# Ledger of designs, part 18: peptides against a protein of PDB entry 4HTP

Target 1, 231 residues: chain A of PDB entry 4HTP
Amino acid sequence: SQTVASHVPFADLCSTLERIQKSKGRAEKIRHFREFLDSWRKFHDALHKNHKDVTDSFYPAMRLILPQLERERMAYGIKETMLAKLYIELLNLPRDGKDALKLLNYRTPTGTHGDAGDFAMIAYFVLKPRCLQKGSLTIQQVNDLLDSIASNNSAKRKDLIKKSLLQLITQSSALEQKWLIRMIIKDLKLGVSQQTIFSVFHNDAAELHNVTTDLEKVCRQLHDPSVGLSD

## One batch from the design tools (peptide; made by RFdiffusion4, then SolubleMPNN)

Design b1_p9_8_s3 (from b1_p9_8, 5 letters changed)
Fold by OpenDDE base, seed 1:
Parts: structure tokens; C-alpha cells; sequence
Structure b1_p9_8_s3 (fold): chain B 231 residues (1-231), chain A 9 residues (1-9)
């Protein structure tokens, strides 16, 4: 089935998130998110112009933007140390080399950037000179791969987890991987609250989420910003 | 979002 997420490059989401993160003020952060959301809704309307009964919504993006609210997908079983080891292996980094040690000791301040404790940023700088400049994944494909990881984690299929991770990594830019890592670890560091994200999405979103705790339901029922819960 | 704009175009 055709979904908006199947057409939206993951890179577009990541670039938006990067802009949000780099923005200093709340208003600017909101603007960047709103621009992405408006574009999504516009595309949705165009894609589904002749289909009134669609379940497609902003959910595929929202669950990546608010990964801590994920309830459909089970735990990934992935920590920073696992990713560090994977990158060391994949990039063939010397185990006692500077970059390998940076990844493994990401909590220890090394250098002038002050990125201690932010594994995704450390990974970004290691990856930037070594990976593709442009990724090829859509938001749907990213979610499919993340679903696979969670499912295989539940099934204790470590090899299949690795396979899906490798697919994510090899088809993603350094910037995309930075954000992917943050999505997996469930800490985007956007500088805007969950409440702000919901408020921009729909005036009733926070309320509906508080009652249902169902992010998909929130995105589906409140897809149209002009239609409220009481309508 | 340049890509989405291109797709709508």
C-alpha cells in the first residue's frame, strides 16, 4: 500500500531534526518541525486524493521523533557498546586506535567538542569521513528495519539483528546514522519537549495521548489539524 | 523539504 512514509526519504527527516537541534530558540525549532509536518500533510492529501478511508498518518515519522513513546515495537536490545563494537568491526577500525577508543569510551570527555556521553555525536564524527554522503532509505524502510530488529531481539536472533543493523548503516549517511542511533537509544536531544511536538501536531494531541498512550491513534485520529476530538 | 516538493510537483 502506498503510504507517505514510503515516499519520504529518511534523510529529509534527519535534516529536519538536525535543523531543529541546531536552532537556538523554541520558535525556530517549532518552525522547522511545522515545515516538515505541513509538507507531510500536503503530500498525504495529494497521495490519497481519491481515497477517503485511509489509515495512513504521520505515525511513521512521529514514532521516530518521539521514540520514547514507542509501544508497538518491542525493545531493540541495542546499547551504545553494541553499536560501538559493530562500527569497529564494520569500519575495520583498529581496536586500540583513537576512533575505536572514542566509540567505546564515549562517556569520557575526549577532545574539545564536549560531546561526552553523546554516542551519536561521537559516531557521527567517526562515520563522516568513512560513509556515504547520501542515504537511500525511506522512513518506511527505516521503520521496517527497526521492526525487524525488535522482532529478532525478542526471538534472540542475534545474527538477524546484525543483518538489519548493517542494512541501516550501509544505506545511511553519517548524519542519518547520528539520528538513527538517537532513535534507537531513544534520546533525540532536540531541545523541544514532547508537549511542544504534540502541540504543533494538533491542539488535542497531548490530551489524546495522555488518555490512550497510543501514538498511532493520536496521529490517525488527529491527522487533520482542523478536526478536533470533540468534532 | 525539497524532495517532497519535487514529488508534488
Amino acid sequence: as target 1 above (231 residues)
Amino acid sequence: MLHLEELLA
Scores: peptide ipSAE 0.043, ipTM 0.769, DockQ to the pose 0.701
Fold by OpenDDE base, seed 5:
Structure b1_p9_8_s3 (fold): chain B 231 residues (1-231), chain A 9 residues (1-9)
Amino acid sequence: as target 1 above (231 residues)
Amino acid sequence: MLHLEELLA
């Protein structure tokens, strides 16, 4: 079945997240999220115009925006050190080179940008001159690959984990990879709270999530902002 | 803005 996520480029989500992160005020952060959400809902209505009983929802995007609330997908088993080694290998970086050392020692402040401890930002600057300018993945494809990683981690199939990671990396821009890393590590650093995200999504979202702890259920049941829990 | 409208065309 067709889903909104199968049509939305991952780049669009990443651009939205980037705008949110760069925004200083809460109101501006909320505006960027709302614009993305509204566009998603409009597309949903158009895509499913003739189908009333669809299970499609904002869940594919929401689980990437709030990755710490993920309960369906098992643990990735991926840490910054693993990603650093992967990038060094993939990009053929000299092991004693500046960029390799930046990735491996990401916790040590070496630069003027204050990115110490933020592996994703360090990776971004290493990747920017070396990767594609535009990615090709949809949100659905990203989730499928992340599902594969989690499944293969559970099955202890390291080679297949690497394969899926390579697919993600080779089909993503530096900006997309920055956000993908943060999704995997489960720290987006948006500067907006979970409560704020829920409140913008639906007035009853925080309450429903507090009771169910089921992000998919929240997104599905509260898909329409005009329909409440008591309706 | 998501250029989603262009994808439906």
Scores: peptide ipSAE 0.042, ipTM 0.759, DockQ to the pose 0.620
Fold by OpenDDE base, seed 2:
Structure b1_p9_8_s3 (fold): chain B 231 residues (1-231), chain A 9 residues (1-9)
Amino acid sequence: as target 1 above (231 residues)
Amino acid sequence: MLHLEELLA
């Protein structure tokens, strides 16, 4: 079945997240999220104009924005050290070179950017001169690849995990990879709370999530901002 | 979001 997520570029989500992160005030952060959400809902209405009772919702995006609340897919089994090694291999970085050492020693960077402890930012600067400028993945494709990683981690298929990671990396810009890393590590550092994200999505979202702990149910049942839980 | 608007046009 056709979904909104199958049409929305992952780059669009990442650009939104980047804007949110760079925004100084809560109001501006909320505005950027609201703009993305409103665009999504508008596209949903257009895409499903002739089809009632669709299961499509904001869930594919929401689970990437709030990855710490993911319950459908299991753990990825991926840490910063694994990603560092993968990037060194993939980019053919000299092991004793500056960039390889930056990735491995991301907690104590010697650089001027002050990105100590943020692996995603360190990776971004290493990737920026080496990666494509525009990625090709949709939100659906990103979720499919992440599902594959989680499934293969459970099955202890390290080679297949690497394969899916390579697909993500080779089809993503440096900026997209920055956010992808943060999604995998489950820390987006947006500067807005979970409660704020839910409140912008729907007035009843936080309550429904507290009861169900199911992001998909929250997104599906509260898809229309004008229809409440008691309706 | 410029891209989504383009898809709706």
Scores: peptide ipSAE 0.039, ipTM 0.756, DockQ to the pose 0.688
Fold by OpenDDE base, seed 4:
Structure b1_p9_8_s3 (fold): chain B 231 residues (1-231), chain A 9 residues (1-9)
Amino acid sequence: as target 1 above (231 residues)
Amino acid sequence: MLHLEELLA
């Protein structure tokens, strides 16, 4: 079935997240999120104009924005050390070289950026001069690949995990990979709370999530900002 | 912001 996520480039989400992160004030952060959300809803209405009862919702994006609330997808089994080793191999970085050591020792970087403990930022600077300028993945494709990783982790199929990771990496810009890493590690560092994200999405979102702990249900039931829980 | 016009084309 047609979904909004199958049409929206992953780059558009990442650019929004980047704008949110770079914004200093809460109001500006909220504005960027609201603009993305409003555009999503507008596209949803256009895409599903002749279909009143669809299961499509903001969930594919929301689960990437709030990855710590993911309950449908099982654990990836991926940590920073694994990603570091993968990038060293993929980029053919000298093992004793500066960039390889930055990735492996991401907790104590010697660089000027002060990104200690943020593997995604360290990776970004290593990737920036080496990766594609523009990615080609949609939000749906990213979620499909993440589903594959989780499934293969459960099945202990390491080679297939690597295959899916390589597909994600080779079809993503450095900026997209920065955010993808944060989604996998489940720490976006947006500077805006979960409650704020829910409040902007829908007035009843936080309450429904507190009761159900089901992010998809929240997105489906409250996809219309004008329709409340009691309606 | 989504490139809605391009996506709807």
Scores: peptide ipSAE 0.043, ipTM 0.759, DockQ to the pose 0.574

Design b1_p9_8_s4 (from b1_p9_8, 3 letters changed)
Fold by OpenDDE base, seed 2:
Structure b1_p9_8_s4 (fold): chain B 231 residues (1-231), chain A 9 residues (1-9)
Amino acid sequence: as target 1 above (231 residues)
Amino acid sequence: MLHLDELLS
């Protein structure tokens, strides 16, 4: 079945997240999220104009924005050290070189950017001069690859995990990879709370999530911001 | 700029 997520570039989500992160005030952060959400809902209405009772919702995006609330897919089994080693290999970085050492020692960077402890930012600067400028993945494809990683981690298929990671990396810009890393590590550092994200999505979202702990149900049942739980 | 608007057009 056709979904909004199958049409929305992952780059669009990442650009939104980047804007949110760079925004200084809560109001501006909320504005950027709302703009993305409104565009999503508008596209949903257009895409499903002739089809009632669709299961499609904001869930594919929401689970990437709030990755710590993911319950459908299991753990990725991926840490910063694994990603560092993968990037060193993939980019053919000299092991004793500056960039390789930056990735491995991301907690104590010697650089001028002040990104100590933020692996995603360290990776971004290493990747920026080496990666494509525009990624090709949709939100659906990103979720499919992440599902594959989680499934293969559960099955202890390390080679297949690497394969899926390589697909993500080779089809993503440096900026997209920055956010992908944060999604995998489950810390986006947006500067807005989970409660704020839910409140912008729907007035009843936080309550429904507290009861169900199911992001998909929240996104599906509260897809229309004008229709409440008691409706 | 979000490309979602371009998809609706």
Scores: peptide ipSAE 0.042, ipTM 0.771, DockQ to the pose 0.742
Fold by OpenDDE base, seed 3:
Order: sequence, then structure tokens, then C-alpha cells
Structure b1_p9_8_s4 (fold): chain B 231 residues (1-231), chain A 9 residues (1-9)
Amino acid sequence: as target 1 above (231 residues)
Amino acid sequence: MLHLDELLS
């Protein structure tokens, strides 16, 4: 069956996250998230107009926005050092060169950006002049590849993990990769709390999540902002 | 305007 996530470009989510991160005030951050969410709900209603009993929900996006709450897929087994080595290989960077050293020593960068400890930002600047301007992945495709990575990590299939990572990287812009890295590492640095995200999504979302710890159930049961838990 | 809005137009 068709899902909203199969139609939404991953770039749209990343652009929204970028706007949220760059916004200074809480109200502006909330506005950007709300606009994305409202657009998603409108598209859902249009896509499923003739189908009342669908399991499709905001879950595919929510699990990327709140990756620390992921409970369905197992651990990726991916850390910054692994990604650094992969990028050095993929981009054919000299091992003792400036960019390779930036990636490997991301905790103490010598650059002017002040991105010490933020691997995703360091990677972004290395990737920006070297990657495609626009990615081609949908949110569903990103989740499928992440599922593959987690599954293969559990099975200790390192070659297949690398294959899926390469697919993600080669089909993503530098900006998309910045956010993808943060999703994998589970630190988006949005400047807005989990509670705020839930509150914007639905008034009862935080309560339902506290009880169930099931992000998919939260997204499915509370898909309609006008229908509460007690209804 | 988001891409989703374009798809609905």
C-alpha cells in the first residue's frame, strides 16, 4: 500500500530541520515543525481519501525527528570514527590531508566554524564541495536503508552495512547527510525538547508515549489532532 | 511552500 513517506522527499524533512535549528526563538522553531506536520496530514488525507482503515501515519518522519526514542530497529553499530573512515575512503581523501584529519579529529577542529565535537557539521563542510546538490531519496527509502543497516549489524554482516551506507551517501546532498548522520548518532541539536515536539503533534502525545513508549502507536492513535485519547 | 503542497495543487 502507498504511504505518505513513499512520496515525501527526505530533502523536505532535512530543510525543515535546518530551519528549526537556525531559528532562535521557540515560537519560530514550533512554526516550522507545525508547517511540515500540517502539510503531511493534508497529504495523508488526500492520499487515503477513499481508504478509512489505514495504518499509515507520521511515524516514518517522527522516528527520524526523535531517533533517541527508536525501539523498533536494533542498534546501527555506527559511530563517528566509522563514518570518518568511510568518507575518507569514498571521497578518496589523502589520509594525512586536512579534510581527512578534520573528520578523524572532529573533537578538536582547527577551523573557524567552532564545530568541535559536532561530527555532522564537520562532515557537512567536507562534503559540501564534493556531493550532489540535490538528493533523490524519500523518507521511506531512508528508513528502509536504516532498517537494513540495523538488521545487518545484528547479523554482523559488515559488507552489507557498508553497501547500505554507500546508497545513503551517494544519493544524498551534503545537507541531507548532515542530518542523516545526526539521526544515526541520535543527536539532532534542534534546540527544541521532546516534550515540545509531542505537544505540537498532539495534546495527548506525551502522555500516551509515557505509558506505551511506542512511537508508532502514538503517531497512529493520535494522527488526528482533534481526536483525543478519551474519545 | 513545501513539496507536499505542490503535490496537492
Scores: peptide ipSAE 0.050, ipTM 0.785, DockQ to the pose 0.961
Fold by OpenDDE base, seed 4:
Structure b1_p9_8_s4 (fold): chain B 231 residues (1-231), chain A 9 residues (1-9)
Amino acid sequence: as target 1 above (231 residues)
Amino acid sequence: MLHLDELLS
């Protein structure tokens, strides 16, 4: 079925997340998130104009914004070390070279950026001069590939995991990969709390999530900001 | 995001 996520470029989400991260104040961070959300809802209304009862919601985006709350998708089985090795192979980096060592020793980088412990930022700077300027994936496609990774991890199909990762990487810009890594590792470092994200999404979102722990249910039931939990 | 005009065209 048609979904908003099938039309929204992953790049648009990543650019929003980047703006949020770079914003210093809470109000500015909220503004960027709200603008993305409002655009999403507007697009939803247009896409589903003749369909009153749809399951489509903000969930495909929300589960990437709050990846630590993911309950539908099983574990990826991916850690920073695995990604480091993958990038070294994919980018044909010399094993003892500067960039390979940066990726492997991401916890204690010697660079000027001070990104110790943030593998995604280390990867970003390695990828920036080497990757596409513009990605081609939609939010739906990213979620489909992440679903594939989780499924193949459960099935212990390492080669298929690598295949899906390569598809994600080769169709993504350095910036998109930075955020994708953070989504996989489940730490976005936005500088805004989960509660703030929920509060901007809907006044009753935090309460419903506390009861259900179901992010999709939260997004479906509360997709209309004017319709409350008790309605 | 995609513009509404693009979706409607």
Scores: peptide ipSAE 0.047, ipTM 0.780, DockQ to the pose 0.360
Fold by OpenDDE base, seed 5:
Structure b1_p9_8_s4 (fold): chain B 231 residues (1-231), chain A 9 residues (1-9)
Amino acid sequence: as target 1 above (231 residues)
Amino acid sequence: MLHLDELLS
């Protein structure tokens, strides 16, 4: 079926997240999120103008923005060490080289950027001169690949996990991979709380989530910011 | 205007 997520480039979400992270003030962070959300809703209205009963919602994006609240897909079974090894292999990095060691020892401060302990940032700088400048994946495609990873992890199919990861990596820019890593590890470091994200999305979102713990239901039932739980 | 908005035009 036709969805907003099938049209929205993953790069657009990542750019938004990057702007949020770089913003110092809460108000500025909120503004960037609101702009993305408003654009999404406008696109939804245009895409579904002739269809009243659609299940499409902000959920595909929300579950990437709040990955710690994911309840639909199973665990990925992916850690930083696995990703480090994968990148070393894929990029053909010398094992004793500077970049390989940075990835493997990401917890140790070695650089001037103060990125110790932030694997995604370390990976970004390694990837930036080595990967595509522009990715080609949509939000839907990213979610499909993440679903595949989770499913194959449950089934203990490591080779298929690697296959899906390679698809993600080879079709993503360094910036997109930075955020993808953070989504997989479930730590975006946005500097804005879950409560704030919900409050911007809908006034009743936090309440509904507290009761249901169902992020998709929250996004679907509260898709329209003007329609409340009591309506 | 976000890139997403350009998809509508």
Scores: peptide ipSAE 0.044, ipTM 0.774, DockQ to the pose 0.713

## One batch from the design tools (peptide; made by RFdiffusion4, then SolubleMPNN)

Design b1_p10_1_s1 (from b1_p10_1, 4 letters changed)
Fold by OpenDDE base, seed 1:
Structure b1_p10_1_s1 (fold): chain B 231 residues (1-231), chain A 10 residues (1-10)
Amino acid sequence: as target 1 above (231 residues)
Amino acid sequence: SLFDELIEKL
């Protein structure tokens, strides 16, 4: 069945996340998230105009925005070092070169940017001059690939993990990869709390999540912001 | 809306 996530470019989510991160105030951060959410809901209504009782929800996006709350897919088994090595290989970076060393030693301050310890930012700057300007993946496709990675990690299929990672990387811009890395590592650095995200999504979201710990259930049951838990 | 173009393509 058709889902909102199958239509929404991953780039649009990443652009929103970037706007949130760049915003200094809580109010502006909330505004950007709300704009994305409202757009999603509007698209949902348009997509499902003639279909009642759909199970489609904000979950595909929410699980990328709050990756630490992911409970459906298992661990990726991916660390920064693995990604560094993959990028060095993929980009054919000299191993003793500046960019390779930046990726491998991302925790060590090497430059003027306060990006030490943030692998995703280091990767972004390495990728920016070398990568596509615009990606081609939808949110659904990103989730499918992440599901594949988790499944193959569980099955100890390292080559298949690499294949899925390569697909993600080769079809994503530098900015999209920055956020993808943060999603995989489960640290978005948005500057807004989980509670804030839930509060913007639905007034009862935090409560329902506290009880169920089920992000999909939260997104599905509280899809309509006007319908509460007690209704 | 951020997805106006997407809606138009439906």
Scores: peptide ipSAE 0.569, ipTM 0.962, DockQ to the pose 0.817
Fold by OpenDDE base, seed 5:
Structure b1_p10_1_s1 (fold): chain B 231 residues (1-231), chain A 10 residues (1-10)
Amino acid sequence: as target 1 above (231 residues)
Amino acid sequence: SLFDELIEKL
């Protein structure tokens, strides 16, 4: 069956996350998230206009926004060092060059941007002049590739992990890759709490998650903001 | 909405 995630570009999620991160105040951060969520719900209603009983929900996006709460897919087994090496190889960067060293030594301040310790930001600036301006992946495709990575990590198939990572990288802009890296490392640095995200999604979301610890159930059962947990 | 163009294509 068709899902909202199969239509929504990953770029749109990343753009929203970027707006949230750049916002200084809590209220502005909430506004950007709410706009994305409301748009998602509107699209859901249009897509499923003639189908009342669907399991489609905000879950595909929510699990990328709150990657620390992921319980369906297992660990990726990917660290910053692995990504650094992959980028050096893929971009054919000189190993002793400035950009390669920035990626490998991302914890040490090397520039004026204050990006020390944030591998995703370091990667972004290296990628920006070297990659596609616009990505082509949907949220569904990103989740499928991440599922593949987790599955192959469990199976100890490093070659297939690399294949999926290469597909993600080659089909994504620098900005999309910045956020993808943060999703994989499970640190988005949005400046908004989990509780705030749940509260904006649904008034009962935090409570239901505390009981079930199941993000998909939360998104599915509380898909309609007007229908409560007790209804 | 952010997805108006996507809705129009449906």
Scores: peptide ipSAE 0.569, ipTM 0.962, DockQ to the pose 0.822
Fold by OpenDDE base, seed 4:
Structure b1_p10_1_s1 (fold): chain B 231 residues (1-231), chain A 10 residues (1-10)
Amino acid sequence: as target 1 above (231 residues)
Amino acid sequence: SLFDELIEKL
């Protein structure tokens, strides 16, 4: 079945997240998120114009924006050290070189950017001069690959985990990888609270999530901002 | 909207 996520480039989500992160103040952050959400809903209406009973919702995006609330996927089993090692290998970085050491020692301030402890930012700067390709993944494809990673982690298939990670990496820009890393590590550092995200999504979203702890259910049941829980 | 071009391609 057709989904909004199958059409929306992952790059568009990442651009929105980047705007949110760079924004100063809650209001501006909210504006950027709202613009993305409203665009999503508009596209949904267009895509499903002739189909009334669809289960498609904002969930594919929401679970990437609030990865800490992911309950459908099992754990990825991926930490910064694994990613560091992968990037060193993939980029053929000298192990004793500056960039390799930055990735491995991401917690230690080594540069002027103040990105200590933020592996994704460290990775971004390493990747930026080396990653010239434009990203080609949709949100659906990203989720599919993340599903694969989680599934293979559960199955203890490290080789297949690596394969899926490589697919993500090779089809993503440096900026997209920055955000992808943050999604995997489950820390987006947006500077906006979960409650704010829910509030923008739907007035009843926080309440429904508090009861169900089911992000998909929240997104599906409260897809229409004008239809409340009691409706 | 951010996806106007995507809508046009439907």
Scores: peptide ipSAE 0.572, ipTM 0.963, DockQ to the pose 0.824
Fold by OpenDDE base, seed 3:
Structure b1_p10_1_s1 (fold): chain B 231 residues (1-231), chain A 10 residues (1-10)
Amino acid sequence: as target 1 above (231 residues)
Amino acid sequence: SLFDELIEKL
């Protein structure tokens, strides 16, 4: 079945997240999220104009925006050190070179950007001059690859994990990879709370999530902002 | 809307 996520570029989500992160005030952060959400709902209505009973919802995006609340897929088993080693190999970085050492020692301040402890930002600056400018993945494709990683981690298939990671990396811009890393590590650093995200999505979202702890159910049941829990 | 161009392609 056709989904909104199968049409929306992952780059569009990443651009929105970047705008949210760069925004100083809560109101501006909310505005950027609302713009993305409203656009998603509008596209949903257009895509499904002839189909009333679809299960498609904002869930594919929401689970990437709030990765700490992911309960459907199991753990990725991926740490910053694993990604560092992968990038060093993939980019053919000299092991004793400046960029390789930055990735491996990401917690040590290097003084250039003040990004100590933020592996995704360090990776971004290493990747920016070395990768494609525009990615080609949809949100659905990103989720499919992440599902593959989690499944293969459970099955202890390290080679297949690497394969899926390489697909993500080679088809993503530096900016997209920055956010992808943060999604995998489950720390987006948006500067906006989970409660704020839920409140913008739907007035009853926080309550329903507190009861069910099911992000997909929240997105599906409260897809329409005009339909409440009591309806 | 951020996805107006995507809608037009439907």
Scores: peptide ipSAE 0.571, ipTM 0.963, DockQ to the pose 0.831

